# Ledger of designs, part 279: peptides against a protein of PDB entry 3WG5

Target 1, 218 residues: chain A of PDB entry 3WG5
Amino acid sequence: LAKNIVYVAQIKGQITSYTYDQFDRYITIAEQDNAEAIIIELDTPGGRADAMMNIVQRIQQSKIPVIIYVYPPGASAASAGTYIALGSHLIAMAPGTSIGACRPILGYSQNGSIIEAPPKITNYFIAYIKSLAQESGRNATIAEEFITKDLSLTPEEALKYGVIEVVARDINELLKKSNGMKTKIPVNGRYVTLNFTNVEVRYLAPSFKDKLISYITD
Target 2, 218 residues: chain A of PDB entry 3WG5 as posed
Amino acid sequence: LAKNIVYVAQIKGQITSYTYDQFDRYITIAEQDNAEAIIIELDTPGGRADAMMNIVQRIQQSKIPVIIYVYPPGASAASAGTYIALGSHLIAMAPGTSIGACRPILGYSQNGSIIEAPPAITNYFIAYIKSLAQESGRNATIAEEFITKDLSLTPEEALKYGVIEVVARDINELLKKSNGMKTKIPVNGRYVTLNFTNVEVRYLAPSFKDKLISYITD

## One batch from the design tools (peptide; made by RFdiffusion4, then SolubleMPNN)

Design b2_p27_6_s2 (from b2_p27_6, 10 letters changed)
Fold by OpenDDE base, seed 2:
Structure b2_p27_6_s2 (fold): chain B 218 residues (1-218), chain C 218 residues (1-218), chain A 27 residues (1-27)
Amino acid sequence: as target 1 above (218 residues)
Amino acid sequence: as target 1 above (218 residues)
Amino acid sequence: MPAVGVEIPALGGTSEKARKAYKANPF
């Protein structure tokens, strides 16, 4: 039985294999409870491409809608975060957040300068990000420019250009605005109309492992 | 003799010891030519705190006004970049840029999560950023919140809150809008009124070393 | 100095740990 439940979880920091584990855990919990959706409050500067691609795949395999919410104000879905967002069922942003800057790099030099990716890699990710945009009915031109121009957008710009679906100040406004929207990608082969009427919001806390890693990394 | 010259140089990427060298080189060139000012087109995600502090000091020691211009659209003066901006004689931003997100970290864990700075370090940088804001007659409350709330602002917000002085689309508009403004910090012990009437704009290119490092890091 | 070894990043870090984390096609 579909519980009128919406889960909310936070993912903050760099995108890594551990971030994949977080996504997997959170989505799995929400799936098991037959939630209407899970909202991931995302704040990331980017991270690893391999982990990012796995996260995108995990989102696409979700049995429930996964909403990426760039939140709170000041947060970003930068770099890998943009890919993750574009791979999701719905993207929302809070005022004062940003999305974009998606050019792949090989790393950083000892002097802190960026080691640029070779054209082959850059072109691969151009194709990849465009595919995510196209499949989700989002602006593929802008998606490409996230790489080629290292473009970053405000929520208002991202909405205007058809990169995201919602600008919302908080979870309540997000639920209100996204109510009745169709997912931008399928859930189990079907586009789902979000029903956030009379829903219970359940917050998921970081796991012990999440806390430990945060602590060790803190 | 004061040449009616304004230099423009670009600093892009992470803030490192090499970035210090770039600032030093560019400012030195402009000083030697008795320029009216140097505009640094800044696009940085942040970087090292030690290098940042050295850059701030170098700017403050400049014999000419140093204008930090967050440019082009999509660029940011993020993290260390905000400190640098707040340490400068004038801050400008282009539409679609951002400033803020200044919380110090110790680095990143193997899983890509942020290693938070201990309270002692965080408090140090709160004091530091507030000092920069106060000395420059800018909003010290917002400066603190750049750390405590990891706040990021649009150009319009930053202007409204008294963090920056100019919103400009390009160099010409920047010169026009900043003409007649006083520097927010002293130059050689005096606040300087910028005179951009009938100025020659000279662009400085990256050095060979800059290019090489960019190449190696590319 | 508290500034030594400290990073103030928004996008990636310059630390060895950050570099290691980003060695595999960082975004």
Scores: peptide ipSAE 0.034, ipTM 0.250, DockQ to the pose 0.101; fails the geometry check
Fold by OpenDDE base, seed 4:
Structure b2_p27_6_s2 (fold): chain B 218 residues (1-218), chain C 218 residues (1-218), chain A 27 residues (1-27)
Amino acid sequence: as target 1 above (218 residues)
Amino acid sequence: as target 1 above (218 residues)
Amino acid sequence: MPAVGVEIPALGGTSEKARKAYKANPF
């Protein structure tokens, strides 16, 4: 029997392999405790595509629902963050946040200019992001436009267009609104109806490792 | 009962979150098939610390023995690669390879000069690499010197100093020499005696994803 | 995985500091 526990953890900053470790650790803790779900408060400008893909895979392999929550106001799930969100069991956003801008790049030149990804890479990620959207029953056209138009959306727009599932001001509102929702992708092969009735919220702190990496990347 | 199968996969290039994905995929395949072990032919100049730490964790969580094999001649397990090796169940090196040079850096300046890591980061990785060595029963003093002296060793030196377990020219010699060895770290909580009698060697090819990443980083 | 060496940053949202940190291979 799943415990009436929901874990909440924060992931902030660039998407890197360390971010993967954070996701993995947090999800693993929640899995071990048979939590009803984990909520990841996400604030990212983007990051590495490889790390992103690993994070998506880790989320998809989760034994419990992973809810990506773009939070607090002013936060974003930009670029790689959008892929992560689209790969998750549920997306929520706080008012004043954003999602999108998913065009891949090869990096930055010495002068700070973007080095464009070749069409083959761009097309790969178009296919990839569309697959994430399709598999999660989300708007694949908008997902494509996150790349082709470098589109960014407000929570209200994202909800309206079927990119996300919830707009919530805080954790309590998120739990209330997402209660009874089905996960957008399966958990252990089944779509789970979230039950947030009488749940205990447990916050996961960054490990010392997490703190150190954040300190280095800040 | 473990199958008499040993998987072999190649990981080449910079250690990134994609490299993590490769490790994860390869190890997972080998786990699913209850392989006797997986051998990773590693050739890396280094890479991201975060990815490295994730790879180490993934190896340590493996349900089967993971053997890091620095191969072919001319290859290296440099920097991040050394940590990965030290975090594995067994380290082998081919003649003409190298291991070490583990001093962390923050990156490269515009002029190509190294941006030094602050002492707090360096000390963290000193502690970390020493822990990997200690937990695996390997030479922690040399592990420290991989950082403090940016030391690099030949296979012969590394074996002599107790950093690695096997020097082997090829997969067959590796299997022969490592047969009957105990893993240097536990597998599912137990030190495993490797049994490579009458094993089938299966090579894992890079996924299309792996090939594309290699193509982009080459 | 076309993802190695591929960054998916927000255009204009990545600080110069973040860009530098992102490219930094510390090992």
Scores: peptide ipSAE 0.037, ipTM 0.290, DockQ to the pose 0.084; fails the geometry check
Fold by OpenDDE base, seed 3:
Structure b2_p27_6_s2 (fold): chain B 218 residues (1-218), chain C 218 residues (1-218), chain A 27 residues (1-27)
Amino acid sequence: as target 1 above (218 residues)
Amino acid sequence: as target 1 above (218 residues)
Amino acid sequence: MPAVGVEIPALGGTSEKARKAYKANPF
């Protein structure tokens, strides 16, 4: 019997328009193959707000479940990464990773100091992040505190506080633990129960373009 | 029996004179076909005040109900978008969206900081937004606070506080929930009871011009 | 009208500079 496919792709680095293209490409491939899900191994320090919002939308528009997996150990879903995670169908974290620190900024001064966002922008993102949390049935108070207190959490804390759904060491453990879970947001208007009992894992490699951009931005 | 038509169109991005043209075109098409309503899927971070006011007027002059739907998840009716929504016949929001942050600004400084509007301008828009809220029977106190406190709300909060009328995940749920509702402002001098029992949904695509402008502005 | 030249953005203005600023807003 033809195994259902679970795709795994890596997205690492700053969140930019190019990162959006990566998300779009990876999700599109998985959609086209009617995959059971795609797991995005995310490791980001944050990035651009516009790109982040577009990525969240792209995830939420996905025809298949998109699992954000903060991986490998040492990785983070920092800042923009937290928003992306909160906008996804399921969040997993590997031990030794982190999530949070979501306060928006306008940029950096010449001396490298943070230029703080005005209250208008900060409040916008507070509402936005709370909405993502509420929609997904995750802890909206903590989501707000990711901004207001620059809060960062371990996987264990994030799980405990109801920010994430799974702590998993690797893809196999992730699949095992998430099997039978309902997506935290709808897929095509319906909450989906994940079925990972008979799946083939397919890894998606970066495109040539993705590699080139990563090379330029690193 | 010929189904009544409900049009759905997307308006995304900054509110500009081009956005006005989009609103005008979409509403005009729907008017010409004597549609039961048009739903505008709105996703905006805000924009120009003049364009916003023109759009509000165009909506209020519509021969058919104009429903502003903050959609998809992750979208916003931010700033100018809130005014547009408050000026419309019905406001809906998808889960994971936001509304508010309506304080006017004069622009941005060289460092990207906001140049605040003088009290005269701020007070003008306070009066304006309150009027929109009052005319539509929506929470005028909250409308004012969208300016004075840069308040932003989730769909649940906005519904709770009487800012919006519907929380809906998709067009089908929106049609279902809004069926039988009265418009919050008159259509051609009369409050209209929405009838979505026997409707065909028609999606309006961006014109070639709209696509070109979006391509240039992105 | 007091609305002329006024922007009501949450994340960015209509100016190219504002768009760049919005696009550049890191977090």
Scores: peptide ipSAE 0.035, ipTM 0.313, DockQ to the pose 0.089; fails the geometry check
Fold by OpenDDE base, seed 5:
Structure b2_p27_6_s2 (fold): chain B 218 residues (1-218), chain C 218 residues (1-218), chain A 27 residues (1-27)
Amino acid sequence: as target 1 above (218 residues)
Amino acid sequence: as target 1 above (218 residues)
Amino acid sequence: MPAVGVEIPALGGTSEKARKAYKANPF
């Protein structure tokens, strides 16, 4: 009996249009192979809002479950990364990672100070992040506070408060703990129960292009 | 018995004169085929006020019901998009979308700060958005607050407050839920009861020109 | 018309500057 496939890919660094291309490529590969799921190991300090929104859409349009895994220890799903996670089918975090700090900004001044976003923009993203949380059955109050209070959470806190679904040390523990969980959002209009019994894990490497771009942006 | 036709088209990006052309083209096609309705999947961060007002007029002059559907999840009917929605025959939103943030601006300064519109302009658009809400039997108080408070809403909030008519995950659910609803504004001088029993869904693709313009403006 | 030259963006306007601001809006 052919083993079900789970893909694992890494996305690291700032969220940009190139990050969208990475998500699209990885998910497309997994879709083509009718994978049981794809796990995206995410480590990001944040990035561009437009790219973030496109990534969320791409995840939600996926033909297979997309699991965001904040990994390895020391990684973060900060800012834009939190939105992406909240837009996904399942969120996991490794111990020693963080999530949150989602307040939008316009950029940095020459002295490194933050240029604040006007209330109009901030309120837009409050509504947006709340909608993502509500759609996925996650804590919308905390999602709002990621913006309004610049809140950042540990994995244990995020789990406790219903922001994420799993705390896991590695891929094997993630698969074990998430086995039998329902996706927090639909796949092709249906909530899917994850089946990670008898799976083959396949790692997707970044393309040469992906590596080059990451090198330029880091 | 010939199936009634419902058209579905997408409008994404900033509201411009080119967006008007898209609306006009899509609605005209649907009118020519005597469609039961056209659904416009809308995803916009806003845009130009002049184009927005022209789009509203075009919708209101439609010979068939025009349904604005904020779709897919992660999309928004922000700013100008809210006005367009409020000017339409029916508003639907997918889970994970947003609506609101309608305060007019003159643009952005060199440092990225918003150049505020003078009170005269702001008050004009308050009156305008309230009129759209009142005409369509939607919540005019909230419509005003979209400007005065930079309010943004989730689909559930927008439904609850009487801003929109339907929350739907996809086109099929939208058709199902909106079947038998009356249009919120007249079609050819009459309020129309939507009949989505035994319909054929036809998707309209953007023209090559539309794609090119979107590419340039994105 | 009051609408001429007015932008109603959530994240960015229709001007090149506004588009840049929209694209540059970091989170």
Scores: peptide ipSAE 0.027, ipTM 0.269, DockQ to the pose 0.089; fails the geometry check

Design b2_p27_6_s3 (from b2_p27_6, 12 letters changed)
Fold by OpenDDE base, seed 4:
Structure b2_p27_6_s3 (fold): chain B 218 residues (1-218), chain C 218 residues (1-218), chain A 27 residues (1-27)
Amino acid sequence: as target 1 above (218 residues)
Amino acid sequence: as target 1 above (218 residues)
Amino acid sequence: GPAKGVEIPALGGTSEKARKAYRNDPF
């Protein structure tokens, strides 16, 4: 009986147009192999809003489940990363990670102070993040507070408040705990029950381009 | 019967990208020799948040237990040092040391005044530090107060409140007291019971590069 | 991101030696 494949890939660093390309490449590989799912180990402090929105769309258009896993311990799905997570089929976090801090800004001044976004932009992203939460059956009140209160959560808090679905220490525990869970958004128009009973885990490595850009952004 | 090796190394000064390199080098050496553990004698007033987060990740990815030991008397695991400690497998403090004071800042103005971090950043680090505490089974309330109240603790207070595991005057007392303790976070997915009954202590010296950079940053 | 250019020094004892500028990121 052919083992179902689960892909695992890492995306680390700032959310940019290049990060979109990484998501697209990884998901495309997993789609081509008719994988059961892809797990993206995400560690991001945030980044560009435009890239973030494109990534969310790419995830939601996936032909297979995309699991966002905030990993390893000490990692974050911060800022733009929270939107990406909320747009995904399943969110997992390792102990010692964080999620939230989603208020949009126009940038930083020379002194490092935040240039605040006008109410028009802030309200747009409030509506957007609430929509992602509502569509995925996650806590829309907390999603709003990620912006309005600059809230950040632990994995335990995020699980408790219904922001995420799984707390797991490693990929094996993630697969075990998520086995039999339904995706929080549809895959090809249907909510999928994940089957991780007989799976082969395949790790995707960064491309040379991915390594180079990671090096530059570090 | 081959003696288990325990490495001891010192990390002193500000937390920077170079400090990450020191942690990585020391832990790698200890991993290569399949040491029972490495003890890092830490004395830091704090430093960069990005470097701190990378150090926490490196510790948590260690193939062997990493013990943070605030040493000698008069030393601190201040600010960024507290996060590092909370991310480790075991925290020890010598009498006359301190831990805490973890509120993030954007920097200092020309007059020496603190440039406050915005709520977005502060709340991010509150969640982060609480997550580290929760993962390690340490006092998350106190961890939060290290930020929100700029709290600092003595070793006795930190032990009492469940922030740290050991108060020890020297390496020999540390080994004696920690013998048979379980790590507060897993090593390779498992909580390890420390065995220091038949150990050889090896001291790691700073590299030439380490000495040079320490000299420059001093 | 929230960690870039952020320092966590000890109050009253640590000076900023190297401030990295924040990136102009909306999130």
Scores: peptide ipSAE 0.038, ipTM 0.274, DockQ to the pose 0.082; fails the geometry check
Fold by OpenDDE base, seed 5:
Structure b2_p27_6_s3 (fold): chain B 218 residues (1-218), chain C 218 residues (1-218), chain A 27 residues (1-27)
Amino acid sequence: as target 1 above (218 residues)
Amino acid sequence: as target 1 above (218 residues)
Amino acid sequence: GPAKGVEIPALGGTSEKARKAYRNDPF
């Protein structure tokens, strides 16, 4: 019997247009092979709002389930990363990771202080993040507070409050715990029940271009 | 029996004079073919007020129903996009999208801060947006608050508050849910009952010019 | 008219500078 394939890829660093290209490439490869799912190991402090929104759209257009996994321990799905996670089919976090702190800003002043976003922009992203949470059946109140209170959560808190679906120490535990779960958003218009009972894990390496750009942006 | 045709076209990005040209082209094609309606998949962060007003006028002069569909998930009808939506024959939103944040500005300062519009301009657009809402039988109070409070709404909120008419996940669901609805504004002086029972969907691609300009303006 | 030179953006204005500012909105 043909083994179901699960792809695993890593996205680390700031969310930019190049990060979109990484998501697009990884998801496309997994789609071409009709994978059961792709797991994106995510570690990001945040990044650009436009790139983030494009990534969310790309995830939601995926022909296969896209699982965001905040990994390894010490990683975060901070700011833009939280939006991406909330836009995905399933969220997992490793112990020792964090999620949240989603308040938009306009940048940093010369002294390193934050330039606050005007209320118009902040309110836009409040609506946006709430919409992502509601569509995925996740805690929209907490999603709002990720902005309004700059809230950050541990994996245990995020699970408890219904922000995420799985706490897992590694890919094997993630596959075990998420087996039989329904995607939190549709795949091709249907909620998919994940089947990880007989899977082969395939790791996708960053492209040479991905490595180069990561090096420049880090 | 000749199938009723529904056109679908995409307009993404900032609202400019070029966006007007896109609306004009798409609507003209659909008019020439006596389509049942045209659906514009809209994703915009806003743009120029003059272009926005011209687009609204073009929609209202349409010989066929123009449906604004905030799509795909993660898209928005923000700012100028809200005005355009309110000026149209029917508004739909996909889950995970947003609408609102309509306060006019004069631009951005050198430090990236917003240059506020004077009260005279703000009040003009309050009156304008309220007029669009009232003419279309939509929530004029919320329309005002889109400016005065920089309010943004989810699809569910927008539907609940009578800002929009349909929440739909895709074109098929949109056609199904909007079948038999009356246009919220007249088409050639008459309110039209939408008939989507036996329709052929035709997608309009952006022109080469549209793609080029989108690339430059993105 | 009152619309001339007015922008109604949620994320960035039509100006390149505005676009850069909003594109760079660190989230």
Scores: peptide ipSAE 0.036, ipTM 0.277, DockQ to the pose 0.089; fails the geometry check
Fold by OpenDDE base, seed 1:
Structure b2_p27_6_s3 (fold): chain B 218 residues (1-218), chain C 218 residues (1-218), chain A 27 residues (1-27)
Amino acid sequence: as target 1 above (218 residues)
Amino acid sequence: as target 1 above (218 residues)
Amino acid sequence: GPAKGVEIPALGGTSEKARKAYRNDPF
């Protein structure tokens, strides 16, 4: 009986154009092998808005379900990471992780203070994040407050408020809890019921290029 | 039975003089083939005001209906893109997209702060965007607030407030939902009822020049 | 006309510097 394959890959660090390349590569591999899904273990403090938006599009255009898993404990889907999660087919978080703090900025001044984004940009991203939440049937009010109040949530709070779908300690618990769940957005125009009853887990390693770039950006 | 043809083309990135050339080329192809309509899949963060105004004129002078479709999920018709949409025969948005944030600026200072446009320019574009909304029977109050409040909307909000006509997940749903709708502005002096009951969808690819310029401007 | 030299960006300026500024941690 051909085992359904689930891929697992790690994406860690700042969201950049290189992070986009990682998402694209990993999802493409999983698509080519007709995997049941790919799980992206995400740990990010945030990063570039343009890269984030491209990543969201790449996820939403995936031929297979993309599960964002904030992992391991101590990790975060902070800022840009929250947008990426909200753009995905399913969000999971490990205990001891966080999500939120999504207010856009223009950067940091020489003294380390935040350069505030103008209202035009802030309002754009309020609409954008609300749109991602609404499309996925997730809590759009909380999504807005991730920006307007710089709100951050624990996994339990995020689950309670309907921002995420699963709290899981590891990949095995994630597969068990998400088995039979429908994706929160369509895959190829259809909501997919995840089938994790007889799966082979395959881990994707970072490419040499991925490792080098992560080293430079960290 | 000769199938009515609907063209679909993508326009992504900043609004420039080259973006005008893309609109002109795509609409001209569809006009020459007497298409029922052309759908422009739009994803833009904005751009140049002069190019935007030329694009609006080109759309309004089209011999066939031009449908602006903010697509895919994660895309935006931001700033200049909103003006283009408001100047079109029908606006659709995919879930997870946004529209608005239309305040004109003179650019960015060296520190990344917005250089505000003088009141004279801002007021000109308030009048211009209101005019586009009024001509199309769309919400002119919201159109003004896209500038004065830097407002941005989700697809559902934009539909609710009468800024856009359709929320659709893909081209098939767009065709289904917009079938039988009248254009919001005239085509060759007449409001056209869209007929999408027996259509062939033809996708237009970017020219080599289009790809090259997109690569340089990204 | 009033549109000459005016930009209507939602995100990032048309200037490479503005793009770079938005390419910095906007989030």
Scores: peptide ipSAE 0.025, ipTM 0.281, DockQ to the pose 0.089; fails the geometry check
Fold by OpenDDE base, seed 2:
Structure b2_p27_6_s3 (fold): chain B 218 residues (1-218), chain C 218 residues (1-218), chain A 27 residues (1-27)
Amino acid sequence: as target 1 above (218 residues)
Amino acid sequence: as target 1 above (218 residues)
Amino acid sequence: GPAKGVEIPALGGTSEKARKAYRNDPF
């Protein structure tokens, strides 16, 4: 029986236009091969709102299920990362990771202090994040509190509160636990039941460009 | 039986004089073909008030129903986009979209802070947005709060509060749900009952100019 | 009219600076 392919790729660091390019490349590769799904190992402190929104849109337009996996232990889907996760077909977290802290800001002053976003912007993102949660059948109240209270959750809390779907230590456990789950948002207009029986896991390597940019931005 | 034609076109990005040209072109094409309606897939963070008012006027002068569809998921009818939607014959939103945040500003300072509009201008737009809501039989109280509280709503909230008419995941669902609805404002002096039975959907592509401007403004 | 020079933005103004600022808005 032809093995279903599951792709795994890593996205680490700040969310930027380059991060969008990475998502687009990885998802496109998986789409071209008609993969069962792609798992994105996400570790981000946050980043740019515009890039985040583009990434969410790209995920939602995917022809295949996109699973956001906050990995490895010690990683976070912080701030912009939370939005990306909430916009995806399935969220998983490894033990020792975190999600949340989604309050938008305008940047940092010269002294490193936060420049607060005006209420207009904050309210926009409250509505946006709540919409992502509602669309995916996830906890919209908690999603709002990610902004209004700068709430951050452990994997166990996030699972308990219905923010995420899976806690998994590794890819194998993730595949096992998510097998037979329905996507939280549709793929091409239909909710897909994940089939991770008899799958081949294929890792996508960072491009040379990805490595270079990571090296420069670190 | 001759299929009724429904046009679909996209308008994305900031509301400018160029955006007006896009609206005008798309609506004109649909008018020339005596289409049943045109659906404008709208995704905007806002823009210029003068362009917005011109667009609203162009929509209201349309010879055919203009449906504003906040699409795709992750899109918004933010700020100026809300006014445009409220000025239209029917508003639909996809899950994961938002509407609202309509407080006018004079611009941004060098540090990125908002330059507030004087009360005179703010009050003008409060009256204007309330008028649009009242004319369309939509919630004028919420329309005011889009300005006074910088309120932003999810599709579900907007539907619940009577700001919008339809929540739809895609064009097919939109057509299905809006079939038999009356326009919220008149077309050539008459409220029109939408007939989306046996329709042909025609997509309007961005012009070369549209593509070029989008490329330059990104 | 009162609309002249007025922006109704949600995220990022029409100004390149505002777009840059909002593009730079760390989330």
Scores: peptide ipSAE 0.028, ipTM 0.278, DockQ to the pose 0.089; fails the geometry check

